# Designs tried in a protein design run: peptides against a protein of PDB entry 3V4L. Part 117

Target 1, 386 residues: chain A of PDB entry 3V4L
Amino acid sequence: GQPLAKDKVALLIGNMSYWEHPKLKAPLVDVYELTNLLRQLDFKVVSLLDLTEYEMCNAVDEFLLLLDKGVYGLLYYAGHGYENFGNSFMVPVDAPNPYRSENCLCVQNILKLMQEKETGLNVFLLDMCRKRNDYDDTIPILDALKVTANIVFGYATCQGAEAFEIQHSGLANGIFMKFLKDRLLEDKKITVLLDEVAEDMGKCHLTKGRQALEIRSSLSEKRALTDPVQGAPCSAEALVRNLQWAKAHELPESMCLKFQCGVHIQLGFAAEFSNVMIIYTSIVHKPPEIIMCDAYVTDFPLDLDIDPKHANKGTPEETGSYLVSKDLPKHCLYTRLSSLQKLKEHLIFTVCLSYQYSGLEDTVEEKQEVNVGKPLIAKLDMHRGL

## One batch from the design tools (peptide; made by RFdiffusion4, then SolubleMPNN)

Design b2_p15_7_s2 (from b2_p15_7, 10 letters changed)
Fold by OpenDDE base, seed 4:
Structure b2_p15_7_s2 (fold): chain B 386 residues (1-386), chain A 15 residues (1-15)
Amino acid sequence: as target 1 above (386 residues)
Amino acid sequence: MEIKVVSTDPELSVP
């Protein structure tokens, strides 16, 4: 029979906004598109952008809590990286220049921990460079991996080579994701699917002789990303996993705020990623005596590092939200919260209505505090050290 | 189409 997954869980990390390293662009699009594809494959997807070392460690720990016997685990990473001695290192956004293994996450350590969970399949998709880091002379002492015969690595590039993104004036995929996305939904053994992606990359004039996909696998069974999830959660652990994932993806409910002047505001929320939320405000009712009114959001928790200059924009794109803009209501003010993993407390903020009456020169303000609890990934309390 | 390296060696960071 076709193999069954007990469940399917994916962690997708896209690092772009490096502090000490060149900024990237492709990881934004690649994580978003891969999230949507994996959701169509019934994966529980956690998608995270721009993680520090500490936040990446915690994201991996939370991902490992979602893994159990017979669960399919997929880790995708797009960002800076290197490979020393056959060990792949993912570079956090706060990594120093030069970075070392002590500042980075070792993929093979994550694989070890995934093997301890008795997973049904372990897939790593690594869209990063695999050059040696000559500033890191550390020989990793890795524990011996178990022989689980359920491991697949898809490296965007060959060992010792660079991975590339296509510089366009607009949003574009990285080279690997550009070809992966066209095949990801195919009902094929994952190694066969990746081999076809490698052939497609090899036919492209842009990548030919510059970047080639490497597949490293120990996969004894015909397992596919399309493999159906085994029916209703039969274990307490499966129920806990489903609840934990659901909590990490719960948006605040849309609110209707009523002001004393008789203006009604709709406050809405949209997820771009598990750690990125768009807040939008719209005027849904205005008394005829009010000639102008705008609803601003302000007084955010300091932990979110929200620049007021980038808040309350007339378009989602002006906030840096290009991917979900088509799914957002029009004629709102938009604010992008890009670091929900940093939120330690409830998301409390102020909605400020600024308005003017016909025949009065003075602008009037009314304010309402809004508490939306912990949105999305902030419910996992990733800052709680284990 | 310009191809940008996803991981630049710190030495290739043009100051």
Scores: peptide ipSAE 0.020, ipTM 0.620, DockQ to the pose 0.342
Fold by OpenDDE base, seed 3:
Structure b2_p15_7_s2 (fold): chain B 386 residues (1-386), chain A 15 residues (1-15)
Amino acid sequence: as target 1 above (386 residues)
Amino acid sequence: MEIKVVSTDPELSVP
């Protein structure tokens, strides 16, 4: 019979905004496109951008809570990384320069923990450099991995080599994702799919002799990302997993705010990633005596590090939101919250209505505080360990 | 089409 997954869970991490290292661009598009593809494959996807070491550890821990016997686990990482002694290290955005293994997440340690969950398939897609870090002489004493015969690594590059992104004036994929996305939905054994991606990369004149996909697999079964999920979650564990995932993806409900002047504001929310939300405001009713009015969002929790200069933009693109702009209503003011993982409390902010009456020169302001609870990933309390 | 290296090596960051 066709293999069945008990469930399918993916964690996607894209690190770009490094503090002490070169900034990247491709992980934004790569995580977004891969998220949409994996959702079409019935994966429960958590998609996270720009994580610190601590936030990455917690994201992995939450991912591991979604894993169980016969569940397919997929970890994708795009960012800086290195490989020492056959161990892959994902570099957090707060990693020092130089970084060491103590500042990074070891993929093989995550694999060990996934094997303890008795997963049906473990897929790692690593879009990072595999160059040795000569500043890290740590020989990781890894515990012996179990022989589970269900492991697949897709490395964007060869051992000791670098990964590349294409510099364009706009948004572009990394090299690996550019080819992976074209095949990811194919009903093929995951190793066969990755072999075809490797062939496509090998035909590209840009990548030829610079970057080649490496596949490392112990997968003894014909498992595919297209494998159907075993029918309705009948187990208590499956219900808990579904609830945990649903919590991490719950948007605030759209609100209609009424001001004393008679202006009505629609406040709406959109998810770009599990830790990235767009807030948008629109004027839905204005009394005729009010000639001008704008609805600004302000007074965000300090944990979110929202620069007011990047808030309340006339387009999603001016906030840095290029991916979801088509799904957003037009003619709003837009604010991008890119660090929802940092939110310790409820998302409380102020909607400030600035308006002018006909025949008065002075601008009037009315303010309304809004509490939207914990949106998206903030429901998982990724900070509970501090 | 300039390919940027996702290199952590500052010397290989071709501008």
Scores: peptide ipSAE 0.036, ipTM 0.590, DockQ to the pose 0.272
Fold by OpenDDE base, seed 5:
Structure b2_p15_7_s2 (fold): chain B 386 residues (1-386), chain A 15 residues (1-15)
Amino acid sequence: as target 1 above (386 residues)
Amino acid sequence: MEIKVVSTDPELSVP
């Protein structure tokens, strides 16, 4: 029979805004495009940008809670990384220079924990360098992996080699994602799909002799990313998993705020990533006696590090939102919250209405506090150590 | 199309 997944879960991490290392650009686009493709494949996708070591550990722990017997687990990482002694290390944004294994997440440790969950398929897509880190002399004594015959690694590059991004004027994919995205929806065994991606990369004049995809697999079964999910979640564990994933993707409901002056504001929310939300405001009703009015959002929780200079923009692009701007309402003010994983409390903020009456010189202000609870990934309390 | 190295090697940071 066709293989069935009990469920399909993906964690996508894109690190680009490094503190002590060169900034990247491709992870933004790569995580976004891969998220949309995996959603078309019925994956439950958590997509996270710019995680610290602690936040990456918690993201992996929350991902592992979504895994169970026969579940397909996919981990994608785009960012800085290295490979020592056949162990792959993902570099967090707060990693020191030089970084070492104690500052990084070992992919083989994650694989061990996925094998303990008795997963149906384990896929790692690693869009990072595989150069040895000479500043790390640590030989990780990993416990012997179980022989599960359900493991696939797609490395963006060969052992000891570098990965590359294409520098273009504007948004561009990394080299690996550029070829992966064109085939990801194909109903093929995942190792066959990745082999075709490797052939496509090998034909490209840009990558020839610089970057080649490496496939490492023990996959004995014909498993595909297109494999259907088993029907309605019949187990209590499947219901819990679905609820946990749903919590990480719950947006606040759109609100209509009514001010004392008779102005009505529409407040709306959109997800760019699981940790990135856009707030947008629009004036939906204005009394004729009010000649001018603007609605600003302010007084955000300090944990979010919101610069007021980047809030209340006339376009999504001015906030750094280049990917979802087509799907947003027009003629709003936009604010991007890029670090929802840092939110400890409810998202409480102020909507400030500034307005002027006909025949008065002075501007009047009215304020309303808004509590939208914990949006998206903030429901998982990733800032609290388990 | 310029290819930028995702390298952490500060010596290979092509400007």
Scores: peptide ipSAE 0.041, ipTM 0.615, DockQ to the pose 0.257
Fold by OpenDDE base, seed 2:
Structure b2_p15_7_s2 (fold): chain B 386 residues (1-386), chain A 15 residues (1-15)
Amino acid sequence: as target 1 above (386 residues)
Amino acid sequence: MEIKVVSTDPELSVP
């Protein structure tokens, strides 16, 4: 019969804004495009940008809580990385220079934990360098993996080689995602799909002799990312999994704020990623005696590290939001919250209305505090343990 | 179309 997945869960991590290492650009677009494709494939997707070591560990732990017997698990990583002794290490944004295995997440350790969940399929898509790190002489003693015959690794590059991004004047994919995205929706065995991606990379004059996809697989069955999810969640565990994922993707409801001067503000929310939210404000009603009015957001929790210079922009792009701009209302002020995983408390902030009456030179201000609870990934409480 | 190395080598300043 056609293989069935009990459920399909993906964790996508894109690290770009390194503290002590070269900044990347491609992971932003790559995680976003892959998220949209995997959602079309009925995956429950958690998409995270710019994670510290601690935040990456917690994201993996939350991902493992979504895994169970017969569930398809997919881990995608785009960022800095290395490979020592056949072990792949994902580099967090806070990693020191030089980094070591103690500062990084070992993919084979994650695989071990996924095998303990009796998953139906384990897919790793690693868009990172595979050079040896000569500053890390540690030989990891990994426990022997179980023989599950359901593992697939897609490495963006060969062993000991570098991965590349295409520098363009605008947004561009990494080389791996550029070819992967064109085939990802095909109803093919995942190893056959990746082999076709490898052929496409090999035909490209830009990629030829610079980067080649490597596939490692124990997959004995014809499993595809297109495999249908088994019908309605009938187990308590499946219900819990669905509720945990739903919590991590719940946006605040849009609200209309009414000020004493009679101005009405629409406040809205959009998700760019599981840890990235856009707040937008617009004037929806203005009394005729008010000649000018602006509504801005301020007084964010300190944990979010919001620079006021990057808040309340006339375009989403001026906030660093280039991907969801088309889906946002026009003629707003926009603020991008890029670190929702850091939020320990409720998201409380101030909406400030500045306005001027006809025939008065002085500006008047009114303020309203807004509590939107814990948005998106902040509901998972990824800081449990500090 | 310029290809940038996603270098993890801290000594390789990506230009």
Scores: peptide ipSAE 0.021, ipTM 0.626, DockQ to the pose 0.319

Design b2_p15_7_s3 (from b2_p15_7, 10 letters changed)
Fold by OpenDDE base, seed 3:
Structure b2_p15_7_s3 (fold): chain B 386 residues (1-386), chain A 15 residues (1-15)
Amino acid sequence: as target 1 above (386 residues)
Amino acid sequence: MTVELVSTDPELYVP
């Protein structure tokens, strides 16, 4: 019969906004497109951008809580990285220059922990450079991996080689995701699918002789990302897993705010990623005596590090939100919260209505505080322990 | 449109 997954869980991390390293662009698009594809494959997807070391550790821990016997686990990483002694290190955005293994997450350590969960399939898709870090001479003494025969690594590049992104004036994928996305939905053994992706990369004139996919697999069974999830969650553990995932993806409900002047504001929320939310405001009712009015969001929690200069934009694109702009209502003011993982408390902020009456020169302001609870990934309290 | 490939190599340096 066709293999069944007990469940399917994916953690996608895209690091771009490095503090001490060159900024990347591709991980934004790559994580977003892969998230949408994996959701079509019935994966529970957590998608995270720009994580610190601590935040990456917590994201992995939360991912591991979703894993159990016969669950398919997929980890995707796009960002800076290195490979020393056959161990892959994912570089957090706060990593020093130079970084070492102590500042980074070892993928093989994550694999060990996944093997302890008795997972049905472990897939690692690593869109990072695989050059040796000569500043890290640490020989990792890794515990011997169990022989589980269910491991697949897709490396975006060869050992000791670089990974590339496409730079142009618009949004572009990394090289690996550009080819992976075209085949990801195919009902094929995951190693066969990745081999076809490798062939497609090898045929491209841009990548030929610069980047090639490497597949490392111990997968003995014909498992595919298309494998159906075993029916309704009948175990308590499966219910807990579903609830945990649902918590990490719960948006605040849209609200209608009424001001004393008689202006009504619609406040809405959209998820770009598990840690990235767009807030949008629109005037839904304005008394005729009010000539002009705008609804600004302000007074965000300090943990979110929101620059007011990037808030309350007339387009989603001006906030840096290029991906979800088509799904957003038009003619709003938009604010992008890109670090929801940092939120320790409820998301409380102020909606400030600035307006002008007919025949008055002075602008009037009214303010309402809004509490939307913990949106998206902030429900997991990824900062518990700081 | 000139498509340019850019390495994701961090180009590590010691200050």
Scores: peptide ipSAE 0.287, ipTM 0.789, DockQ to the pose 0.769
Fold by OpenDDE base, seed 5:
Structure b2_p15_7_s3 (fold): chain B 386 residues (1-386), chain A 15 residues (1-15)
Amino acid sequence: as target 1 above (386 residues)
Amino acid sequence: MTVELVSTDPELYVP
């Protein structure tokens, strides 16, 4: 029979906004495009941008809670990284310069934990450099991995080599994602799919002799990313997994706010990533006696580090949201919450209506507090481990 | 449009 996945779960991490290292650009587009493709493949996808060491550890722990016997697990990472002694290290955004193994996440440790879950397939897609870090002298004594035939590594580059971004006018992919995205939906064994991606990279004049995909696999079975999910969740564990994933993707419901002056505001929410949400406001009704009115969002939780200068923009692009702007309603004010993983409490904020009556010079303000609970990834309480 | 490849190597330095 066709192989069945018990479920399909993916964690995608894109680190770009490093504190002590050069900023990257490609991970934004790469994580977004890969998220949309994996969703078409019936993956439960958690997509996270710009994680600290602590936040990355918690994201991996939450991902591992979604894994179980016969589940397909996919980890994608785009960011800075290194490889020492065959161990791959993902670099968090808060990593010092120079970073060491104690500041980074070891992929082989994650693999060990995935093997303990008896997963049906483990796919690692590592879009990072594989140069040796000469500042890290640590030899990790990794416990021997279980001999399993369900592991696939797709390294964006060769051992000891660099990974590259495409510098173009506007949004651009990394080299690996540029070729991967064209084949990812193909109904092929994952190692065959990745081999075809490697051939495409090898034929391209831009990448030939600069970056080559390396495939490492123990995969003895014909497993594909297209393999159907086993039918209705029959186990309590499958229900818990589905509930946990649903919590991480629950948006607040759109609200109609009514002010005392008779102005009505529509408040809406959109997910860009699991930790990135757009809030948008629009005036849906204005009494004729009100000549001008604007609706601002303010008083956000301090944990979100929202700069008011970047809030309440006339376009999504002015907030730094270039990917979802086509799917948003027009003629709103937009605010981008880019760090929902930092939210410890309920998302409470103020909607401030500023308006002017016909024949009065003074501006009047009305305020309403809005509590939308814990949106998206904030439901996982990634900060409770301290 | 000129397509340029930029390395994602962080160029680690000790100050």
Scores: peptide ipSAE 0.284, ipTM 0.785, DockQ to the pose 0.716
Fold by OpenDDE base, seed 1:
Structure b2_p15_7_s3 (fold): chain B 386 residues (1-386), chain A 15 residues (1-15)
Amino acid sequence: as target 1 above (386 residues)
Amino acid sequence: MTVELVSTDPELYVP
């Protein structure tokens, strides 16, 4: 019979905004496009941008809680990385310069933990450099991996080589994602799919002799990303997994705020990633005696580090949101919350209405506090380990 | 348009 997955879970991490290292661009687009493709494949996807070491550890721990016997686990990483002694290290955004293994997440350690969950398939897609870090001579003592015959690594590049971004006048994929996205939905054994991606990359004159896909696999069964999920979630564990995933993707409900002046504001929310939300405000009713009015959001929790200069923009693009702008309502003010993983408390903020009456020169302000609870990934309490 | 490839290699600044 066709193989069945008990469930399918993916963690996608894109690190771009490094503190002490060169900033990247491709991970934004790559994580977004891969999220949409994996959702079409019935994956439960958690997508996270710009994680610190602590936040990456917590994201991996939460991902491991979603894994169980016969579950397909996929980890995608796009960012800085290195490979020492056959161990792959993902570099967090807060990593020092130089970084060491103690500042980074070892992929082989994650694989060990996934094997303990008796997963049906383990897929690692590593869109990072694989050069040796000469500042880290630490030989990690890895425990012997179990022989599970269900492991697939897709490395964006060869051992000791670099991965590349496409520098274009706009948003562009990394080289790996550029070719992966065209085949990811194909009903093929995952190693065959990746081999076809490798052939497509090898035909590209830009990457020829610079970057080549490497596939490392122990996969003995015909497993595909297209493999259907087994039945209704009848197990308590499957129910918990579904609830935990749903919790991490729950947006606040849209609100209609009514001000004393008779202005009505629509407050709405959109997810760009599991840790990135856009707030938008629009005037839905204005009394005719009010000639001008604007609805600003302010007084965000300090943990979110919201720069007021980037809040309340006339377009999503001015906030740094280029991907979901087509799906957003038009004629709003937009604010992008890019670090929801840092939120320890409820998302409480102020909606400030600034307005002017006909024939009065003075601007009037009214304020309402809004509590939307814990949106998206903030519901997982990624901070509980502190 | 010249498509340029940019390395994602972290330039380790040696102080």
Scores: peptide ipSAE 0.226, ipTM 0.715, DockQ to the pose 0.703
Fold by OpenDDE base, seed 4:
Structure b2_p15_7_s3 (fold): chain B 386 residues (1-386), chain A 15 residues (1-15)
Amino acid sequence: as target 1 above (386 residues)
Amino acid sequence: MTVELVSTDPELYVP
């Protein structure tokens, strides 16, 4: 019979805004496109950008809580990384220069923990460099892996080699995602799918002799990302997993705010990633005596580190939101919250209406406080160390 | 348009 997944869960991490290292561009697009493809494959996807070491550890721990017997687990990482002694290290955005293994997440340690969950399939897609870090002489003592025969690694590059992104005037994928996305929906054994991606990379004049996909697998069964999810969640653990994932993807409801002057504002919310939300405001009703009015959002929690200079933009693109801009309403003011994983409490902020009456020179302001609870990933309380 | 590939290697340096 066709293999069945008990469930399918993916954690996608894209690190690009490094503090002490060169900034990347591709992880933004790659995580977004992969998220959309994996959702079409009935994956529960958590997509996270720009995580610190602590936040990456917590994201992995929360991902491991979603894993159970027969669940398909997929970890995708795009960012800086290295490989020492056959161990792959994902570099957090707060990693020092030079970084060491103590500042990074070891993928093989994550695999060990995934094997303890009795997963049906473990897929690692690592879009990072695999050069040795000569500043890290640490030989990691890894515990022996279990023999589960359900493991697939797709490395974007060969051992000791670099991974590349495409420099374009616009949004572009990394090299690996450029080819992976064209095949990801195919009903093929995951190792066969990745082999075809490797062939496509090898045929491309741009990538030929510069970057080649490495596949490392111990996969005894014909498992595909297209494998159907087993029907209604029958276990308490499956219900908990579904509820936990649903919480991590719940947007605040759109609000209609009414001001004393008779102006009505629509406040809306859109998810770009599990930790990235766009807030947008629009004037939906204006009395004729009010000649000009704008609705600004302000007074955000300090934990979100929102620069007011980047808030209340006339376009989503001016906030750095290029991917969801087509799905957003037009003629709003837009604010991008890019660090929802840092939110400890409810998202409380102020909507400030600035307006002018016909025949008055002075601008009038009215303010309303809005509490939207914990949006998206902030519901997982990733700051609670177990 | 010439597509340029950029390495994701951070080029680690000790100060």
Scores: peptide ipSAE 0.286, ipTM 0.785, DockQ to the pose 0.701

